# Peptides against a protein of PDB entry 5JNO, part 13

Target 1, 112 residues: chain A of PDB entry 5JNO
Amino acid sequence: MVAKFQPPPEYQLTAAELKQIVDQSLSGGDLACRLLVQLFPELFSDVDFSRGCSACGFAAKRKLESLHLQLIRNYVEVYYPSVKDTAVWQAECLPQLNDFFSRFWAQREMED

## One batch from the design tools (peptide; made by RFdiffusion4, then SolubleMPNN)

Design b1_p10_7_s1 (from b1_p10_7, 6 letters changed)
Fold by OpenDDE base, seed 1:
Structure b1_p10_7_s1 (fold): chain B 112 residues (1-112), chain A 10 residues (1-10)
Amino acid sequence: as target 1 above (112 residues)
Amino acid sequence: SILDSHLVKP
């Protein structure tokens, strides 16, 4: 028997919280990006960016890891069941997540 | 900027 994936308490959304995000979303990919920002604000921290500059020698935590993506996908599936198909997830959500995340930091590198 | 401030540091 396979155990069901459960998010850590800090990443557990109530039905009402998830619905609020969904109501602001235009698509599964858009929902995924909004979940990224809401669930993992630490990935967008200026503190992490400053600490991770090449000049200071420290590394910022600016990577989307498997746990991040799995958590996002689990919530997206609630309202967009088609992303249960890996091909759909890879075509609709992953590119938007990667583009959004990459553009965010590219802009910050130009401004800071 | 944050990046600029770090780049000028030795």
Scores: peptide ipSAE 0.027, ipTM 0.610, DockQ to the pose 0.029
Fold by OpenDDE base, seed 5:
Structure b1_p10_7_s1 (fold): chain B 112 residues (1-112), chain A 10 residues (1-10)
Amino acid sequence: as target 1 above (112 residues)
Amino acid sequence: SILDSHLVKP
């Protein structure tokens, strides 16, 4: 039997914490993006990105991985059960996550 | 830029 997906301790939100984020959210997709920022600030950190260099061409890897997406989806499902349906997740949340993340780094790269 | 800052870093 495959174990049920469980978030690592560092990504475990209490009900109160999650509710607070939900209260700030306008939609499932918005909630997903807020969770992305809250759960994974390292994905937005200049620490690794700043290791890049125009002279050497080094670029830090910044991408949303399956684990990130699954964690976010798990929490979104609590208040938006419809995202349990993959089609809904792919229509309502994934595009917003990808767009938000891509825009963030595109903007940062332009400013750097 | 943050990328260009590495040009002068040891």
Scores: peptide ipSAE 0.027, ipTM 0.605, DockQ to the pose 0.030; fails the geometry check
Fold by OpenDDE base, seed 4:
Structure b1_p10_7_s1 (fold): chain B 112 residues (1-112), chain A 10 residues (1-10)
Amino acid sequence: as target 1 above (112 residues)
Amino acid sequence: SILDSHLVKP
């Protein structure tokens, strides 16, 4: 049996906070991307990228890791229960998350 | 920029 996933305190959203994000979202995938930005601003910072630079002697940090994805999925499921189905999650949310994240950094790399 | 400087490093 896999242990039940629990969000770390720093990534715990209240119902009101989640609702605000949901109200701005047009789909499960859109909600996932908004949650990504809100929950993990560190993944979008220049400082964190700098700290993860191989030239600086540190491991890369600009990655969507399993815990990030699981946290996002847990919240998305509240309003879009269909993503409990792994196939739906992989079709509707994961591609959007990946595309959004990669495009963000691609743009930043071109501008800075 | 800081990003640029890091990106150009091997």
Scores: peptide ipSAE 0.030, ipTM 0.622, DockQ to the pose 0.032
Fold by OpenDDE base, seed 3:
Structure b1_p10_7_s1 (fold): chain B 112 residues (1-112), chain A 10 residues (1-10)
Amino acid sequence: as target 1 above (112 residues)
Amino acid sequence: SILDSHLVKP
């Protein structure tokens, strides 16, 4: 058996907090995107973006890493246990996460 | 914009 993944304190959601996000979510993929924003607001911060430019690609260093994805998946599984299946995770959640994240910064790059 | 200002800088 694999030990339960314990998120760092800054990424720990209470049952009530998670339920609130779930209540606003239309799907597992939508929930994943909402969790991305709620858990990792630093990934959407303009702090580093203001120091970079399109030419040097400084702002393009923002990436969704394994830890981010694992934490999100763990919470999504609570209400959408089907995402325990990697194929479901890759079909229903990962594309939406990547699209949401990439489009967010692509839009910001065009506006700034 | 922030990025535009960076692009025009020498």
Scores: peptide ipSAE 0.027, ipTM 0.600, DockQ to the pose 0.027

Design b1_p10_7_s3 (from b1_p10_7, 6 letters changed)
Fold by OpenDDE base, seed 3:
Structure b1_p10_7_s3 (fold): chain B 112 residues (1-112), chain A 10 residues (1-10)
Amino acid sequence: as target 1 above (112 residues)
Amino acid sequence: SILDSHRVLP
């Protein structure tokens, strides 16, 4: 099977890289979380943008956006084609991603 | 969309 998507170069994984991640994954949801970390390390950076601007109140929030989720899903589909079904994606992967991401930053907030 | 079940993170 050949993937029908072409991610941006900065988010391109080789077959070997993807397989490595898959081999360490316990499930599609786990794979999704691992892909999140591998593809978007900037979302886990120690740079704190959450303090916001004192002048305008602008606060940069760390959040998963549509592009992040779509790219992850595309890779997950390679080994877990069932996630092509939106119901499966929403049941197996999205909750895992959200929980993992939120817990990560919640923990970091408590440590700060 | 694939975001339908996405939870807003604090």
Scores: peptide ipSAE 0.031, ipTM 0.688, DockQ to the pose 0.037; fails the geometry check
Fold by OpenDDE base, seed 1:
Structure b1_p10_7_s3 (fold): chain B 112 residues (1-112), chain A 10 residues (1-10)
Amino acid sequence: as target 1 above (112 residues)
Amino acid sequence: SILDSHRVLP
């Protein structure tokens, strides 16, 4: 028997919840970014951002970790099976995720 | 802004 990846309970989406996000998405990469925001709001927290300011000397954990990416990929592949191929995931979804996440914090650092 | 308010502090 092969073990199947299961998200932690706090990141388990119902079929209806996932469908709602999919209906708003234009592509696999777009879906990935929307899932990032919906599943992991803590990665976009202003509280964490303030604590991680250069003046305070504290570091906020603003990094997409393997668990985040794997969880997003598992949901994306439900509607975009091609991302099961690592090459497709790396070409279509990862760049969009990283770009979106980086732009978000770059903008916040400029404005706040 | 949040970050700006922190950066101005010594």
Scores: peptide ipSAE 0.029, ipTM 0.625, DockQ to the pose 0.030; fails the geometry check
Fold by OpenDDE base, seed 4:
Structure b1_p10_7_s3 (fold): chain B 112 residues (1-112), chain A 10 residues (1-10)
Amino acid sequence: as target 1 above (112 residues)
Amino acid sequence: SILDSHRVLP
């Protein structure tokens, strides 16, 4: 059996913090995207972008990894229990997360 | 900008 996922301390939200984000959200997918921004600001930083520069010799990744996704899913489940079903998670949240993240960086790469 | 000065890995 796989061990139950436990968020690292730096990504632990209080009930009040989570509720605040939920109150701003219109759907499970929307909540997922807001959690992405709030929990992992490092994924949206210029520093991380530069660290992924081939010319600089660094290989930092701008990618949603399993840890990010699992953590977001755990919080989304609190208010949208249906995402406990993998099919629902894959249909309602994952596409929105990927699209949001990809579009963010696509836009940033085109800015002056 | 910092984004313009760096080449991201494909």
Scores: peptide ipSAE 0.031, ipTM 0.638, DockQ to the pose 0.036
Fold by OpenDDE base, seed 2:
Structure b1_p10_7_s3 (fold): chain B 112 residues (1-112), chain A 10 residues (1-10)
Amino acid sequence: as target 1 above (112 residues)
Amino acid sequence: SILDSHRVLP
């Protein structure tokens, strides 16, 4: 038996909090990106990035991990049930998440 | 800047 996915307490959203984000979202992919920013602000921190390897450029905190994606997907499903389909998730949400995240850090690299 | 020490993007 696979236990129901439960987000860690620090990543719990109330229905009201989620609705507020949804009200600002234009699509499932847009919602996913907004959830990324709201749930995981630490992934956008320069301080966290600086703790990566200067020699190889590796920065663990600058990667979207499976847990991040799973958490986001669970919330997106509430208002966009179609993302329960992996094909939809991979077509509508994952590319937008990856592009948004990559562009963010690419822009920051140009500025610093 | 602090980002100059890193060469690769995620």
Scores: peptide ipSAE 0.033, ipTM 0.645, DockQ to the pose 0.039; fails the geometry check

Design b1_p10_7_s4 (from b1_p10_7, 5 letters changed)
Fold by OpenDDE base, seed 5:
Structure b1_p10_7_s4 (fold): chain B 112 residues (1-112), chain A 10 residues (1-10)
Amino acid sequence: as target 1 above (112 residues)
Amino acid sequence: SILESHLVLP
């Protein structure tokens, strides 16, 4: 038995909030991308935390971690139960998430 | 795995 995933309070969506996102979505993969933007806007921030601090050597990393993906998948499953199948999740949602995320930062890099 | 659950910019 897999334990139920409990999202942190800042990532807890109400049924009404989720429905709004779903109503704008064309597919499970599209829903996943919209959830990514809504839940984790910090992943799309170009804030330079090392600005003014050369000694810290800190640089923001642009990556989607397991916690991000698990949370998104749990919400997608509400309206697209087929993503409970790992093969479906990997074929329909993960590629779209990766393409969207990669294109976003590739475009931003070209603008600099 | 954790690695399979990560998506990183190429």
Scores: peptide ipSAE 0.051, ipTM 0.737, DockQ to the pose 0.036
Fold by OpenDDE base, seed 1:
Structure b1_p10_7_s4 (fold): chain B 112 residues (1-112), chain A 10 residues (1-10)
Amino acid sequence: as target 1 above (112 residues)
Amino acid sequence: SILESHLVLP
């Protein structure tokens, strides 16, 4: 039997929390972007780990990984079942996520 | 690209 995907506790939204985000959303793609910000605020942090760790010089990597996308998609599917279709997910949600995330950091780099 | 299941920013 295939195990149901379960989010880690830190990414488990209550029904009320999810509904609040949905009520603010205009579309499935918009909902996806709002979930991105809500679930993963660390991806938008200005924390420079290379500055914080002079010994290792590690620079924080800003990337969306499969787990991030899967978690977002799972929640979007609750109110937009059409994204269960991969073609719909790729056409309606992924481009918006990509544009939003890329533009965010592009703008921040220009301001620095 | 996130179309490939992930997005990496430079």
Scores: peptide ipSAE 0.051, ipTM 0.744, DockQ to the pose 0.041
Fold by OpenDDE base, seed 3:
Structure b1_p10_7_s4 (fold): chain B 112 residues (1-112), chain A 10 residues (1-10)
Amino acid sequence: as target 1 above (112 residues)
Amino acid sequence: SILESHLVLP
């Protein structure tokens, strides 16, 4: 048996909080995107986007990393257990996460 | 997999 993944305290959602997000979600992929925003608002902050050297053009890159994806998946699984299947996760959630995240910052780059 | 490890802004 595999031990249950325990999220860090800052990424711990109560049942009520998760239910509220689920109630607003239209699908597992949509839920994943909403969880992305709720769990990791720092990934959408301007301070991180502007971090770097203005002279050389170096800037921090926006990344969704293993911890982010694992945490999101764990919560999505509660209401959409089918995402325990990697193929389902890759087909239903990851593309939507990528599209949402990349489009967000692509748009911001055009506006700035 | 790459997808499961990270997603990067294109």
Scores: peptide ipSAE 0.054, ipTM 0.750, DockQ to the pose 0.039
Fold by OpenDDE base, seed 2:
Structure b1_p10_7_s4 (fold): chain B 112 residues (1-112), chain A 10 residues (1-10)
Amino acid sequence: as target 1 above (112 residues)
Amino acid sequence: SILESHLVLP
């Protein structure tokens, strides 16, 4: 039996918090993007932690990894059960996540 | 799929 995926404590949203984000969302893909910003603000930071801390070995990467996507999908499924289907997740949410994330950093690079 | 695992900036 596959264990239920549980977010780390720092990524736990209450029902009220999730509802608030959902109420602001126009679609499953939009919800995914809003969750991305709310759950993982560190992915949108200019801070180079690798330079700031040699001991921790942290290297900031502009990547959405499995944990990020799993967490977002878990919450999106609450209000958009159709994303339980991988094909729907890939068609409705992943492209919007990628576009949003890439545009964000592309715009930031243009500001330099 | 690779898309399920990670997304990378173009």
Scores: peptide ipSAE 0.054, ipTM 0.749, DockQ to the pose 0.038

Design b1_p10_8_s3 (from b1_p10_8, 4 letters changed)
Fold by OpenDDE base, seed 2:
Structure b1_p10_8_s3 (fold): chain B 112 residues (1-112), chain A 10 residues (1-10)
Amino acid sequence: as target 1 above (112 residues)
Amino acid sequence: SLDALFEQYR
């Protein structure tokens, strides 16, 4: 048997915390974007944070990486199990995450 | 690119 993925402590959400985010979400894609902001605020800041995974040495940059997406997907599938299907994840969540992230920085560039 | 990163994650 393969062990289930365990998020680093800094990205561990309780059931109550996740439920709170879900209650504000309209869809799996919306939930994914909300999780993106909640879990990885450093991706939305011009300030480089020293925060990272002490266990694996992961350092977040101002870009979406596979680990970010994996963490988000793991939480999304709790309430939207259909995203366990890669095709569904790629159709429903990834485009929204990309659009959200891209729009954010595009807008920031225009405002600065 | 982000698209490339997305393709790497499946």
Scores: peptide ipSAE 0.120, ipTM 0.758, DockQ to the pose 0.034
Fold by OpenDDE base, seed 4:
Structure b1_p10_8_s3 (fold): chain B 112 residues (1-112), chain A 10 residues (1-10)
Amino acid sequence: as target 1 above (112 residues)
Amino acid sequence: SLDALFEQYR
């Protein structure tokens, strides 16, 4: 039996917080995108890991990692249980997450 | 809307 995924404390949402996001959402994919910006605002910032270390030279990549996706999926499942099915998750949520994230950064790059 | 989300973080 695989242990149930537990989000890190910094990404733990209360039932009330999650409900507020759900109330603004029109679909599982929409909810996923809203969770993305709420849980991981750092992914939408120009601040990288090298901040404070000018000699580091390391640039953080702007990408959605497995941990981000798993955490979002777990919350989406609360109100959209169908995403427990991997095929549904991949069809309904992943494309919307990727498109939303990509469009955000594409717009930022054009406006800078 | 998703557009509103963009504006919040732009």
Scores: peptide ipSAE 0.292, ipTM 0.882, DockQ to the pose 0.308
Fold by OpenDDE base, seed 1:
Structure b1_p10_8_s3 (fold): chain B 112 residues (1-112), chain A 10 residues (1-10)
Amino acid sequence: as target 1 above (112 residues)
Amino acid sequence: SLDALFEQYR
């Protein structure tokens, strides 16, 4: 049997923390985007740590990985159970996540 | 708003 997914400790939200984010959300897709920035602020940093830390070989990642999406989806499902359906997730949440993330970096690139 | 989120992290 496949073990139930458990988020790493650094990505665990209490019920109260999640509720606070939900209260600010207008939809499942909106909630997904808010979870994205709350859980993974490092994805929105343009700081090149490789310049400051050559020893660690830090590489900035500007892409949403499967683990990011799975974590977000798990929390969204708590208040929007319909996203358990992959078709709903792909129609309601994924496009908004991708648009939000791509738009963010597009704006940053224009400002540079 | 989502725009506010952008501003927070820019």
Scores: peptide ipSAE 0.293, ipTM 0.881, DockQ to the pose 0.309
Fold by OpenDDE base, seed 5:
Structure b1_p10_8_s3 (fold): chain B 112 residues (1-112), chain A 10 residues (1-10)
Amino acid sequence: as target 1 above (112 residues)
Amino acid sequence: SLDALFEQYR
């Protein structure tokens, strides 16, 4: 058997925290986007860390990685079990996540 | 709504 995925401690939501987000959500895709901003606020920061850290030259990546998507999907499955089907996940959640994230940075780019 | 959420973070 494959071990059940466990999120890192910093991304472990309590039942009450997850319920609060679910209560504000209208669909699985909506829930996915709300989880995105709650779990990974660093992906929406325009702070240029590379300018502040000359020693390492670190720059935050503005992309959704597989680990981000896996964590979001695991929480969405709790209330929307249908997303266990990959086709449903790709049709209902992934497009909304990508559109939300891309529109956010496109808008910020135009304003800066 | 999701649109409202988007506006809060922009």
Scores: peptide ipSAE 0.296, ipTM 0.885, DockQ to the pose 0.315

Design b1_p10_8_s4 (from b1_p10_8, 4 letters changed)
Fold by OpenDDE base, seed 3:
Structure b1_p10_8_s4 (fold): chain B 112 residues (1-112), chain A 10 residues (1-10)
Amino acid sequence: as target 1 above (112 residues)
Amino acid sequence: SLDELFEKYR
């Protein structure tokens, strides 16, 4: 038996919270992006790192990790069961997540 | 919309 994924407490959404996000979503990919910003606001925060610090972990904060993606996918699956299919997840959600996230930081980089 | 959300956080 595959154990059901349980999100860490800090990333636990109630049914009402999830529904609110879903009600604002037009698609699974849209929902995924909305979940990204709601669950992981720290990935979008400007932490003033001293320019040139390669070891301070700044780069890590600008990456979507497997755990982030897994968490998002699990919530998306509640309302869009089709994303249980990896091919659907990779076609409908992952590109939108990556594009949304990359555009965010690309824009920030240009404005700095 | 996603654009509105994007602008809110940018």
Scores: peptide ipSAE 0.323, ipTM 0.892, DockQ to the pose 0.368
Fold by OpenDDE base, seed 4:
Structure b1_p10_8_s4 (fold): chain B 112 residues (1-112), chain A 10 residues (1-10)
Amino acid sequence: as target 1 above (112 residues)
Amino acid sequence: SLDELFEKYR
């Protein structure tokens, strides 16, 4: 059996914190986007994690990785259990997450 | 709204 996924401590939300986000959400997809910004503010910053090493040439990619998506999905499932179905997750949440994330950076780039 | 989220983090 696969063990239950446990989020890293830095991404652990209390029930009260999650409820607050849910109360502001209009749908599972909306909740997913709100969780995205709350859990991973670093994905929305201009901070280069490689700034500490200018010589290595490493540049952090602005992308949603599997870990980000899995963490979001785990929390969304608490209030929208239908997303346990992968097809529902892919239809209702993933497109909204990707669109939200892409639009955010598109707007930032346009404003610069 | 999502727009408010954009404003908060931009």
Scores: peptide ipSAE 0.287, ipTM 0.879, DockQ to the pose 0.310
Fold by OpenDDE base, seed 1:
Structure b1_p10_8_s4 (fold): chain B 112 residues (1-112), chain A 10 residues (1-10)
Amino acid sequence: as target 1 above (112 residues)
Amino acid sequence: SLDELFEKYR
């Protein structure tokens, strides 16, 4: 038996918090994108801001890592159990996540 | 909508 994945405390949502996001969502893919923004605002931070932080040395990554995706999927499963199936996750959620994230940075690159 | 979300954070 595989141990249940537990998110880090900074990414732990209460049932009420999750429900609020779900109430704004029209689909599993939509929910996934909203979770992306809510859980990981650092992925959308300005490059100059991130690189300019001499104190922390943090640089914004323009990449969705497996940990990000796993956390999002865990929350999506609560209301859309079908995404437990990898094929469904890959068809319904991953494309929307990737498109949303890619569009964001593509737009930012055009403006810079 | 996702479009609204996109506009909010871009």
Scores: peptide ipSAE 0.317, ipTM 0.889, DockQ to the pose 0.319
Fold by OpenDDE base, seed 2:
Structure b1_p10_8_s4 (fold): chain B 112 residues (1-112), chain A 10 residues (1-10)
Amino acid sequence: as target 1 above (112 residues)
Amino acid sequence: SLDELFEKYR
């Protein structure tokens, strides 16, 4: 039996909170991106909000780390069980996340 | 849309 994944307290969403995000989402990839900005706003800021967070394992700014992706995937799986399949995750969600995140910072660099 | 979300957080 596999132990249930437990998000760090700062990234724990209630069923109602998750549902609100899902209701705004059009797809698993869309949901993943919305979860990204909701769970990890520090990744979209020049300010490091996670300096004192040892639980989240945040180490590199402007980088989607394994823990970030794992958290997002676990929430996406609640409403899109197909992403439990790694191939589906890599085809439907991961490219959306990477594209969204990279475009964000690419545009910020151009505007600064 | 993702574009709207993108603009919101830019």
Scores: peptide ipSAE 0.309, ipTM 0.888, DockQ to the pose 0.309

## One batch from the design tools (peptide; made by RFdiffusion4, then SolubleMPNN)

Design b1_p11_1_s1 (from b1_p11_1, 3 letters changed)
Fold by OpenDDE base, seed 2:
Structure b1_p11_1_s1 (fold): chain B 112 residues (1-112), chain A 11 residues (1-11)
Amino acid sequence: as target 1 above (112 residues)
Amino acid sequence: VDLSSYSVELP
């Protein structure tokens, strides 16, 4: 028996909140991208948090990490159970997440 | 533009 991963309170969505995002989504991959924006807006910010908190030594990195992906996948699975299969997750969601995230920042760099 | 810094880190 493996215990379910429980998201921290700041990343806990209610059923109603999740449903709202799902209703706006066209696919599991689209849902994943919307969850990315909703759960982790800091990944889309120009704010350098390392300058604001010298005591904690935090360095902001603009990359998707395993914890981000795990949290997103947990919610996607609620309405798209097929993503429980790693192959499906890697084929349907990860490429869209990567494309969305990388294109976002690529566009920002071109505009600056 | 170097997009490597924006790549997804797989678990």
Scores: peptide ipSAE 0.074, ipTM 0.726, DockQ to the pose 0.045
Fold by OpenDDE base, seed 4:
Structure b1_p11_1_s1 (fold): chain B 112 residues (1-112), chain A 11 residues (1-11)
Amino acid sequence: as target 1 above (112 residues)
Amino acid sequence: VDLSSYSVELP
């Protein structure tokens, strides 16, 4: 039995919020990308995480982590149950997430 | 980042 994923409060979507995103989505992969933007805007920010913390000097890396992916998958499963299959998730959603995220930052790196 | 390297299964 797999443990139920409980989103942190800051990433808890209401049914209405999720429905709004779903209504604009064309597929499970598209929904995943929209959830990425809505749930984790900090991953798309130029703001250095070290700002406000002069003591640590550590800059957070802009990368998707397992927790991000698990959270997105959990919401996608609500309307696209097929992604419960890991093979489907890896074939349909992960490539789109990777392409979207990598293209975003590749573009930003070229803009200066 | 290659997202295929991440674990997507819940514990």
Scores: peptide ipSAE 0.078, ipTM 0.735, DockQ to the pose 0.040
Fold by OpenDDE base, seed 5:
Structure b1_p11_1_s1 (fold): chain B 112 residues (1-112), chain A 11 residues (1-11)
Amino acid sequence: as target 1 above (112 residues)
Amino acid sequence: VDLSSYSVELP
């Protein structure tokens, strides 16, 4: 038995908040991308965490991690229950999320 | 540009 995924309080959307995002969305993949921007604006920040630790050489890379994806999927499933199927999630949402996120930062790197 | 730096980590 898998435990129910519980969003942290800072990522808990009310039904009204989620509906507002859904109303602007054209598909499950589009909804996923909008949720990405709304839930995790820090992933689009220009903050250079490597500046904070020059000694260790740690460069914080912006990546969509499992927890981010699980949280997004949880909300997408509310209005697009088909994404409960992993194959559907991987075909309809993950590629769009990855393309959107990667293109965003690729464009930003070219501007620097 | 290394797009792998912005890849999705699947659960």
Scores: peptide ipSAE 0.074, ipTM 0.727, DockQ to the pose 0.046
Fold by OpenDDE base, seed 3:
Structure b1_p11_1_s1 (fold): chain B 112 residues (1-112), chain A 11 residues (1-11)
Amino acid sequence: as target 1 above (112 residues)
Amino acid sequence: VDLSSYSVELP
C-alpha cells in the first residue's frame, strides 16, 4: 500500500472546517470550487508590481497547478468517493474548476 | 488553461 497523501500544514483542514464547506456544497464539483477558494486565496489576487511605476505594468500571473488539483481532489474524495475514478474527476470536477477559475480572471481582465 | 492536462492522480 502507498502512504496516504499528506497536505502541507497550511493546507490541512480540520474535520470541522471541511464539514462547514461540505454543508455549503451542492455537488462534488461545487465542493471542489469552494475548496479552491478556501485553500488557495492567493490564486485569486493580483500582486501589483506596478505600484509607483507607471511604465512596467507587471503583475504576477496566477496559475492553477497540478498540486492544487491534487489537494482539492483529496478533500473532495472524503465526501465523494466516486472521484477516485479519474473519469469521474475529469467529468464532474475539473470542468467546473476550469470554468470557475478562468471566468474569474476573464471578468477581472474586463473590469481593469 | 485546460485543467484536464494536469495530473491529478494521488499517491
Scores: peptide ipSAE 0.080, ipTM 0.741, DockQ to the pose 0.042

